Peptides against a protein of PDB entry 4AID. Designs and how they scored, part 58

Target 1, 242 residues: chain A of PDB entry 4AID
Amino acid sequence: FDIKRKTIEWGGKTLVLETGRIARQADGAVLATMGETVVLATAVFAKSQKPGQDFFPLTVNYQEKTFAAGKIPGGFFKREGRPSEKETLVSRLIDRPIRPLFVKGFKNEVQVVVTVLQHDLENDPDILGMVAASAALCLSGAPFMGPIGAARVGWVDGAYVLNPTLDEMKESKMDLVVAGTADAVMMVESEIQELSEEIVLGGVNFAHQQMQAVIDAIIDLAEHAAKEPFAFEPEDTDAIKA

## One batch from the design tools (peptide; made by RFdiffusion4, then SolubleMPNN)

Design b2_p13_7_s1 (from b2_p13_7, 7 letters changed)
Fold by OpenDDE base, seed 4:
Structure b2_p13_7_s1 (fold): chain B 242 residues (1-242), chain A 13 residues (1-13)
Amino acid sequence: as target 1 above (242 residues)
Amino acid sequence: AKSLSDEEILALI
């Protein structure tokens, strides 16, 4: 097995991005670890467009599997048939920032699946899932103009905290999830308790700064492990606005 | 890419 691994220190925690061990049948696959939280992201894309496809068919599925449920609060009652509210929300958190980064006119089916394999009860698998999904897409050869980074920002004891633990989040006045490229913020999602606009904007800027190390780690992994880019030329459909 | 302005960021919150 040609296993490639990138390890960085990120917010005082070790982030590990690994490819080549599992899910090798996917176009891209990344095992991401932070603390003892472990996620598998897979990206698969169709090599042709369906006849008459008028929209970009991206599907993102975040899943917390029952075998991880022994460590996940409320996981003991997850029946395999319906996504939880969390799984639905996190699937959207991953979808929102990645969808705009596909090359215009690409309408091949893309499926991203993020599976929580382990949860440590400290590190939320949602941020790790966003990072892993970005990495899996960058490895896939799909016409994806990533990577994205992602970060959660808390406000604890009058300071920004990168990726607060679930216990630190109980004391946080902010749950700010940011995703972006090296150059741009792509998505913000926030739950805020009586904080000024200045603190929130500062939190977005802090998140965007802190995610650069993750973006760089994905790029470094992709340089060593990415598949050849899928040959896609967008049809010059912008020439018909005469 | 151009970073979002503070106004564009605020429109996402």
Scores: peptide ipSAE 0.020, ipTM 0.647, DockQ to the pose 0.731
Fold by OpenDDE base, seed 1:
Structure b2_p13_7_s1 (fold): chain B 242 residues (1-242), chain A 13 residues (1-13)
Amino acid sequence: as target 1 above (242 residues)
Amino acid sequence: AKSLSDEEILALI
């Protein structure tokens, strides 16, 4: 097995990105670990466009499977086939920042699947899922202009906290999820309790600074493990308007 | 890509 691994220290935790052991049938596949939380991201894309395809057919599916629910309270009641509210929200959190980064005119089907394999009850799989999805796309050869990084920022005892634990989040006045590239913030999602605009903007900037180490880790992994880029040339649709 | 302005960040919140 040609297994590539990148390990970094991130917010006082070890982040591990691994490829080449699992899901080799995908175009990209990344096993990501933070603490004892483990996710598998897979990216698959069609090698041709469907005739008459008018939109970009990206599907993102985040799943917290019941086998990971040996530690997740309430996991026994997830009937097979319908995403929970959390799974639906996190699927959108992953979709929002990645969708605009595909090459304009690419309309081949793309499927991103993030599966929670283990949950430690401290590290939320959503941020780890965003990072893993970004890494899987960068490895896939799809015309994706990533990576994205992601971070959660809390506000505890008058300070920013990177990726607060579920226990620290009970004391946090902010739940701020940020995703971005090296150069730009792409998405913000926030729940805020009586904080100034200055603290919130400072939180976005803090998130964007802290995610650079993750972006660099994905780039380093991709340099060593990415597939050859898919040869995609968009049809010159601007030449038909003359 | 361009960094978001404070107004563009606030429109995402």
Scores: peptide ipSAE 0.021, ipTM 0.674, DockQ to the pose 0.858
Fold by OpenDDE base, seed 5:
Structure b2_p13_7_s1 (fold): chain B 242 residues (1-242), chain A 13 residues (1-13)
Amino acid sequence: as target 1 above (242 residues)
Amino acid sequence: AKSLSDEEILALI
């Protein structure tokens, strides 16, 4: 078992990124842990484009499986077959920042699956799922120009809080989810209560600064554990405009 | 929380 692990302190919590134990059949697979919340991200990509493929076929699927529901508040027996509203929203939160980072012209099927394995009732698996998905893609060899980092920012007692707990979020005037690269913010999603634009923009900058430690941790993991880059030559799209 | 064993995690994939 060639298990590689990166551990960092992040927002006063231990973030662990692990690869090589689980899901070895995937192109990339990362077990991510923060507190007692645990997610598995897998990335799989087709080694060829389907004939007649006209769009980039990226699918992102975030799942809070019923086996974790013994520890998830409101874990009604999810009848098999439909994502919850949360699962649909988090799947989009992961999709939005990663989709633009694939090499232009790449139209091979890509599937990212994030499965919540454990929930501690403190740390929301969404941010952890975004980080894990980024890491799994960077390990996969897919033509992905990541990593992305992600962070949640709260506003509690007149200060920014990185990845507030679910209890701290009840007191927060801001739920700000940010994802980005080292160089750029790629996605912002925000729910705010009576805050100035200055505080919100400051929150985006705070998130982008705080996610750099995660980006660096993914890079360090990838330097040791990534597969060889998939040899992709984009077709010269200049030849179709003649 | 009870950590899932490697076997329990493998059964979820």
Scores: peptide ipSAE 0.017, ipTM 0.521, DockQ to the pose 0.016
Fold by OpenDDE base, seed 3:
Structure b2_p13_7_s1 (fold): chain B 242 residues (1-242), chain A 13 residues (1-13)
Amino acid sequence: as target 1 above (242 residues)
Amino acid sequence: AKSLSDEEILALI
């Protein structure tokens, strides 16, 4: 097996992106680890458009599996067969920044699945899931204009904290999730307690700066492990110049 | 991609 791995230090934690060991039947597959939290992202795309397809059929599914439930807070309440509220919210957090980065006119079915394999009770799988999904898409050969990075920013003791632990988040006045490309912020989601607009904007800028190392790590992994780009010619070439 | 302005960022929050 040709296993490719990128490892970086990120926010005082080891981030590992690995491909080639698992889910090789997917177009892209990444095993991502931060601390002892582990996620598998898979990207699969159809090689043709369905007849009469009028919209881009992207589906993102974040899932926390029952085998990880001994390490997931609230994992005992999983009703089989429907996403939890958390799984639904995190699926949207992943969807929002990636959806606009597909080449205009691409209407082949795309499925991104993020599965939590392990939780350490410190590192939330959501940020790791966003990073892993981005990496899996970049490896897939899909016409995706990523990577995206992602970061959570806290505000603890009058300072920004990159990817605060679940315990540090109890003291944080900010839960700010940012996703973006190297050049642009694509998505912000925030829960703020009595902070100025200046501090929040500073948090977005801090997140965007801190995610560059993750973007670079995904690019380096993709240079060594990406599939050949899928030959996609959009019917309308005038739409590519925006 | 164009970077969001501070106003565009605030409209996402």
Scores: peptide ipSAE 0.022, ipTM 0.680, DockQ to the pose 0.848

Design b2_p13_7_s2 (from b2_p13_7, 7 letters changed)
Fold by OpenDDE base, seed 5:
Structure b2_p13_7_s2 (fold): chain B 242 residues (1-242), chain A 13 residues (1-13)
Amino acid sequence: as target 1 above (242 residues)
Amino acid sequence: AKSLSKEEILQLI
């Protein structure tokens, strides 16, 4: 097994990104750990476009499977077949920042699957899932212009908190999720309790600064473990309109 | 890290 691992300290927690142990049949696969929360992200892409495919067929699926529910309060029998509201929302949180970063004209099927394997009840798997999905795409060889980083920012006792625990979030006046590249913010999602726009904007900047360590960690992992880039030449669609 | 302008951030909220 060629196992590659990157470990960083991030927001006072150990973030581990690992590839090569599991899901090796995927184009990219990353096991990500923060605290005792563990997610598996897999990226798979088709090597050809389907006949008549007119849009980019990206599917993102975040799943909190019942086997992780041994520690999750309320993990009673999710009926197989419908995502929870949370799973649907987190799937969108992952989709939103990654979708624009695919090379224009790429219309091969891409499937990103994030599976929560363990939950520590302190670290929400959503941010970890975003990071893991980014890493899995960067390893895959898909024409993805990532990585993205992600961060949650809280506002507790008049300060920004990076990736607050679920308990710290009860005291937080802000739930700000940010995703971005090294150079740009790609997505903001926020729930805010009576905070100024200045504090929120400062929170986005704080998130973008703090996610750079994650972006750098994904790049370092990709340099050592990425597959060869998929040879994709976009069809010169300008030649068909002439 | 490049700090984002207020205008760049407000386009994303």
Scores: peptide ipSAE 0.034, ipTM 0.728, DockQ to the pose 0.294
Fold by OpenDDE base, seed 4:
Structure b2_p13_7_s2 (fold): chain B 242 residues (1-242), chain A 13 residues (1-13)
Amino acid sequence: as target 1 above (242 residues)
Amino acid sequence: AKSLSKEEILQLI
């Protein structure tokens, strides 16, 4: 068991990224923990393209399994087989920022699966899932130009709050989810209540600043635990359409 | 970290 772990303090909480214990059959696998919320991200990619593949076949599946349901609010018997509305939305939140970071012309099948193993009712597994998915991709050897970081920003008592608890979010005038690289924001999703554009823009900048520690933590984990990069050269056929 | 410009952020919202 070659277990590698990175631990950081992030928004006054301990973030743990671990690899090498679970899901070793994946190309990348990361167990991420914040508080008592625990997610497993796995990344798997095909080593060849399917004949006639014309688009990039990325699938992202976020799932809150029934074994965690004893701690998940509203976790009453999700029928095995259809994602909930939440699972569908979070799968998109993970997909949106990672999809553009794959090397152009890469059309091998990629599957990212984020599984909520435990929920503490304080730390939402969505942000943790985004971070874990990014880390799993960086470990996988896939031609992924990550990492991404992610952050939720609240506006509570006239201040920005990094990754507010579910209880703090009830008092928040903003639910701002941001994902980005070290250099750029890749995705914003926002629900706002009577806030100025200036506060929202400041929230995006705050999120991007605060996610740098997570990006650095993923890089440090990858330096120790990443697989060799998959040798991928795009066929020149996609260069003729520019 | 470079702060994103207002224009860069507005393209994402």
Scores: peptide ipSAE 0.027, ipTM 0.691, DockQ to the pose 0.301
Fold by OpenDDE base, seed 3:
Structure b2_p13_7_s2 (fold): chain B 242 residues (1-242), chain A 13 residues (1-13)
Amino acid sequence: as target 1 above (242 residues)
Amino acid sequence: AKSLSKEEILQLI
C-alpha cells in the first residue's frame, strides 16, 4: 500500500488527509479526519464524453450513512435511499465552488461522493467533506483547476472563530461558510444574526486567509500522490467561428 | 495569504 498522508494543525484541531489505503478503484480517494469526525471522498470521471453530451455532467453526493448513526444526531431513522435535507444542502455546498473550476469544454461524467464514516458531535462533516472532495479531485487526474479550501466562521464573544464546534455555534451570531481557491473566493453561504456588513466581510476575509493552510496541504498531497493528468484537449471552438 | 479587497468580496455576496 502506498499510503500518503498530510497532517496540519488547523483552527486548533488536527486535520489529516490520507490517500492510498481505501477506495483505490476511484480516480481520486481521500480519507479526511478532523477531531474524531471522519469522511471519505471519492472522485470518479469518465475517460470519454457521451455522444451528444451538451452540458457538464457533474454529480455531487454527500451522505451520512446509518452505520455511523450511533454518532450522528437523528441517525436512527434515516430512510435508506433518500438524502436528508442536510445531505442535499451539503451536496450543493460542495458542488457550487468546484463546478466552475473544471476546464471549459470538459463534458465527461464526474461523480464526487462524500461519505461520513464517523461523527464526533463537535466537528461538522460538511467543511471536512468540502476539503476532502477538493483533495480527491486534485488526486484524480481530472481537468480540475483546484484545489478549493473551505472554512466555517462563527462570531462568538465579539471575535471570529474558525470552524466552531456544534456547541460553540449555539452561541454564534454568524454561520458563514466560505469556499475558495488560493486567489479567489468562489462561494459564500451565510446565516447572520444582527451583524454589520463590515463584520461579515471581515469574516469572509478571515475564512479565505485561514483556508490557505488547507489549500497548501492539498497541493502537497497532490504533488506526492496525484495521478497523471488526464489528456484532455478542449475542442477549439474558436476555429468554428472564423 | 492574499487578502481579498472589499470589492472582490462584494461581487460574491
Scores: peptide ipSAE 0.029, ipTM 0.709, DockQ to the pose 0.270
Fold by OpenDDE base, seed 1:
Structure b2_p13_7_s2 (fold): chain B 242 residues (1-242), chain A 13 residues (1-13)
Amino acid sequence: as target 1 above (242 residues)
Amino acid sequence: AKSLSKEEILQLI
């Protein structure tokens, strides 16, 4: 097995991005680890467009499966079938920043699946899932103009905290999730308690600065492990308006 | 990274 791995220190934690060991049948597959939280992201795309496809058929599915329930204290047997509120929210957090980064006119089916394999009860798998999904797309050969990075920012004891633990989040006056490219913020989601606009704006800038190390790590992994780009030429739709 | 303007950030919140 040709296993490629990138390791960085990020917010005082070790982030590991690995490919080539698991889910080799996907177009892209990344095992991401932060602390003892582990996620598997897979990207799969159709090699042709369906006849009459009028929209871009991107599906994102984040799942905290019962396989982690032996390692997640309090993992009730979620009946297979309906996503939890968290799984639905995180699926949207991943979808929002990646959807606009596909090449215009690409309407082949794309499926991104993020599966939580382990949870340490300190590091939330949502941010790790966003990073892993970005990396899996960059490895896939799909016409995706990523990577994205992501970060959570807290406000604890009058300071910004990158990717606060679940315990630090209890004392945080801010839950700010940011996703972006090297050049731009693509998505903000925020829950804020009695903070100034200046602190919130500073938090978005802090997140965007801190995610650059993750973006660079995904690029380095892709340079060594990406598939050949899928040959996609959009039909020239400008010729039909004449 | 380039710092984002207030206006660029407020379009995303």
Scores: peptide ipSAE 0.028, ipTM 0.702, DockQ to the pose 0.295

Design b2_p13_7_s3 (from b2_p13_7, 6 letters changed)
Fold by OpenDDE base, seed 2:
Formats: C-alpha cells, structure tokens, sequence
Structure b2_p13_7_s3 (fold): chain B 242 residues (1-242), chain A 13 residues (1-13)
C-alpha cells in the first residue's frame, strides 16, 4: 500500500488527509479526519463520453451510513433509502463549488461519493466532506481545476470562529459555510441572526483566508499521490482560459 | 477565476 498522508493544524483541530489505504479502485479516494469525525470521499469518472451527452453528468452523493449513526444525533437505523434532508443539502454544498471547476466541454460521467464513517458530535462532517471531495478529485486525474477549500464560520462573543463545534454553534449568531479556490469564493451558504452585512462579508473573507491552509494541504497531497491527468482535449480550447 | 465581488458574494448569501 502506498499510503500518503497530510496533517495540518486547522482552527485548533488536527485535519488529516489520507490516500492509498481505502477505496483504491476509485480514480481518487481520500480518508479525511478532523477531531474524531471521519469521512471517505471517492471520485470516479468515465474515460469516455456517452453518445448524445449534452450536459456535464456530475453526481455528488453525501451519505451518513447507519454504522456512524451511533455517534450522530437522531441517527436512527435508516434503511437503504432516499437521502435525508441533511444528506441532500450537504450533497448540494459539495456539488455547487466543484461543478464549475471542471474543464468546459468535459461531459464524461463523474461520481463523487462522500461517506461519513464516524461523527464525534463536535465536528460537522459537511466541511470535512467538502475538503475530502476536493482532495479526491485532485487525486483522480479528472480535468478538475481545484482544489477547493471549505470552512464554516461562526460569530461568537463578537469574534469569528473557524469551524465552531456543534456546541459553540448554539451560541453563534452566524452559520456561514464558504467554499472556494485559492483565488475565488465559489459558494456561500449562510444562516444569520441580526448581523451587519459588514460582519457577514468579513466572515466570507475570514473563511477564504482560513481555507488556504486546506487548499495547500490538498496540493501537497496531490503532488505526492495524484494520478496522471486524464488526457482530455476539449473541442474548444478557448473555453479553458476563462 | 477572479474573487467574487461584494455584489456577487451578496447574491450567494
């Protein structure tokens, strides 16, 4: 097993990104850990486009499997079934920032699956899932112009808090999830209680600054563990430079 | 990609 691991301190917590041990049949696979929350992201892409494919067939599936439910509040034994509202929401949170980063004209099927393996009741798997999905795509060889980072920002006692715990979030006046590249914010999702626009915008900037360490960690992992880039030539080369 | 403008950020919130 060629196991590569990157470890960083991030928001006072240890973030670990690991590849090469699990899901080696995927194009990219990352085991990500923050605190005791653990997710597995896998990226798989088709090596050809389907005849008549007119849209980019990206699917993102975030799932909290029943074996993690012993550590997930309200995690009753879900039978194999429709995604929960949370799973649907987080799948969209992962999809939104990554979808525009695929090379234009790439219409091969891409499947990203994020599986929560463990939840610590402090660190939400959504942020970790976003990071892991980004890392898995960067390792895959897919024509993905990532990485993305992600961060949650709280506002507690008149200050920004990076990735507040579920308990700190009870005191937070803001739940701000941001995803972006090194150079750009790609997605914001926010729930806000009586905060100024200035504080919210400052929170987006804070998130974008704080996610750089994660972006750098994904790059470092990819430099050591990425597959060769898939040979994809788009019909329109001008669409790549935007 | 360019960073989102304030106006673009406000449309995402």
Amino acid sequence: as target 1 above (242 residues)
Amino acid sequence: AKSLTKEEILKLI
Scores: peptide ipSAE 0.025, ipTM 0.658, DockQ to the pose 0.837
Fold by OpenDDE base, seed 5:
Structure b2_p13_7_s3 (fold): chain B 242 residues (1-242), chain A 13 residues (1-13)
Amino acid sequence: as target 1 above (242 residues)
Amino acid sequence: AKSLTKEEILKLI
């Protein structure tokens, strides 16, 4: 197996990005680990546009449905059928920052699937899922102008905390999720308890700074494991308006 | 959830 791995220390935790072991049939596939939380991100894209495709058909699907009935509180067989509210929200958190980074005019189907394989009950899989999805897209050869990084920022005891644990989040006055590129913030989602706008803005900046190590880790992984870029020439849409 | 505008965020970077 041609297994490539990048490991970094991030927010006092080991982040591992691995490719080449699992889901080798995908265009990109990344196994991401933080603590004992493990996610698999896969990216698949169509090599042609469907006839009459008017919009960019990106689908993001985050799933916490573990068959591991033993370690997830509430791991009763939730009937197959609807994503949870959390799964729906996290799917949107992943979608929002990545959607604008595809090359304009690309209308081939893209499917990103993030599956939680393990949850340690300390590290929320959502941030890890965002990172893994970014990495999987960068490995895929899709015309994606990533990577994105992501971070959660808490406010605990008058300080910013990078990727607080679920227990630290109970004491946090802020749940700030940020995603961005090396150069730009792409998405901010926040839940805030009576904090100044200055603290929130400082939290966005803190998140953007802290995610650079993840962006760099994805780039390093991609340099060693990315597929050849898919040859995509955008149709000169200016020639059709003349 | 409050989403900050891209314009507000771009002033920070």
Scores: peptide ipSAE 0.031, ipTM 0.693, DockQ to the pose 0.113
Fold by OpenDDE base, seed 3:
Structure b2_p13_7_s3 (fold): chain B 242 residues (1-242), chain A 13 residues (1-13)
Amino acid sequence: as target 1 above (242 residues)
Amino acid sequence: AKSLTKEEILKLI
């Protein structure tokens, strides 16, 4: 087993990104851990385009597997087969920042699956899922111009908090999720209670600064464990306009 | 880390 691992301290927690042990049949696969929350991200892409494919067929699926009886907030028997509202929202949070980073003209099917394997009831798997999905895509050889980082920012006791715990979030006046590249913010999602625009903008900047360590960790993992880039030449659409 | 300008952030919100 050629297991590659990157470990960083991030917001006072240990973030671990691991590849090579699980889901080796995927194009990219990353086991990500923060605290005792654990997610598996897998990326798979088709090596050819379907005949007549006119749009980019990216599918993102985030799944919180209900472990037996009693440790997921809202854990009434979720009927096997429909995503919860949370799973649907988090799937969109992952999709939004990654979709525009694929090379223009790439229309091969891409499937990203994020599975929660463990939840500590302190660290929300959504941010970890975004990071893991980014890392899995960077390892896959798909024409993805990532990585993205992600961060949640709270506002607790008049200060920004990176990736607040579920208990700290009860006292937070901000739930700000940011995703971006090293150079740009790609997505902002925010729930805000009575805060100035200046504090919110400062929160986006804080998130983008704090995610750089994660972006660097994904790059370092990819340099040591990425597959060879898939040979993709976009059809020269400029030759048809002459 | 490049800090985003207020104008760069406001184009995304």
Scores: peptide ipSAE 0.027, ipTM 0.680, DockQ to the pose 0.279
Fold by OpenDDE base, seed 4:
Structure b2_p13_7_s3 (fold): chain B 242 residues (1-242), chain A 13 residues (1-13)
Amino acid sequence: as target 1 above (242 residues)
Amino acid sequence: AKSLTKEEILKLI
């Protein structure tokens, strides 16, 4: 097994990104760990476009499997087949920032699957899933102009907290999820309790600063483990609609 | 990293 691993300290926690052990049949696959929360992200893309494909067919599927249910709060037997509301929301959180970063005119099917393997009841798999999905895409050879980083920001005791625990979040006046590239914020999602716009804007900037270490970690992993870029030339036909 | 401008952030919220 050619296992590549990147480990960083991030928000006072150890983040581990690993590739080469699991899901080697995917174009990209990353096992991400923070605390005892563990996710597997896989990226798979079609090597050709379907005839008559008129839109970019990206599918993101975040899933919390029943084998992790012994550690997942409210993980009562998800009937195989329909995403929970949480899984649907987190799938959108991952989709939103990555979708714009694919090369224009790329209309091959892309499937990103994030599977929660373990939950520690402290570290939410959603942020870890966003990071893992970004890393898996960067390893895949897909025409993806990532990486993205992601961060959750809380406001606890009058300060910003990076990736608050589920217990710290009970005391937080903010649940701010940010995703972005090294250069730009791509997505903000926020639930806020009576905070000023200044604190929220400061939270977005804090998140974007704190995610740089994750972006750098994904780049370092990709330098050692990425597949060759898929040769994609956009057909000139999409350049005429600008 | 360049901090986002207020106007750039407000387009994302």
Scores: peptide ipSAE 0.027, ipTM 0.683, DockQ to the pose 0.317

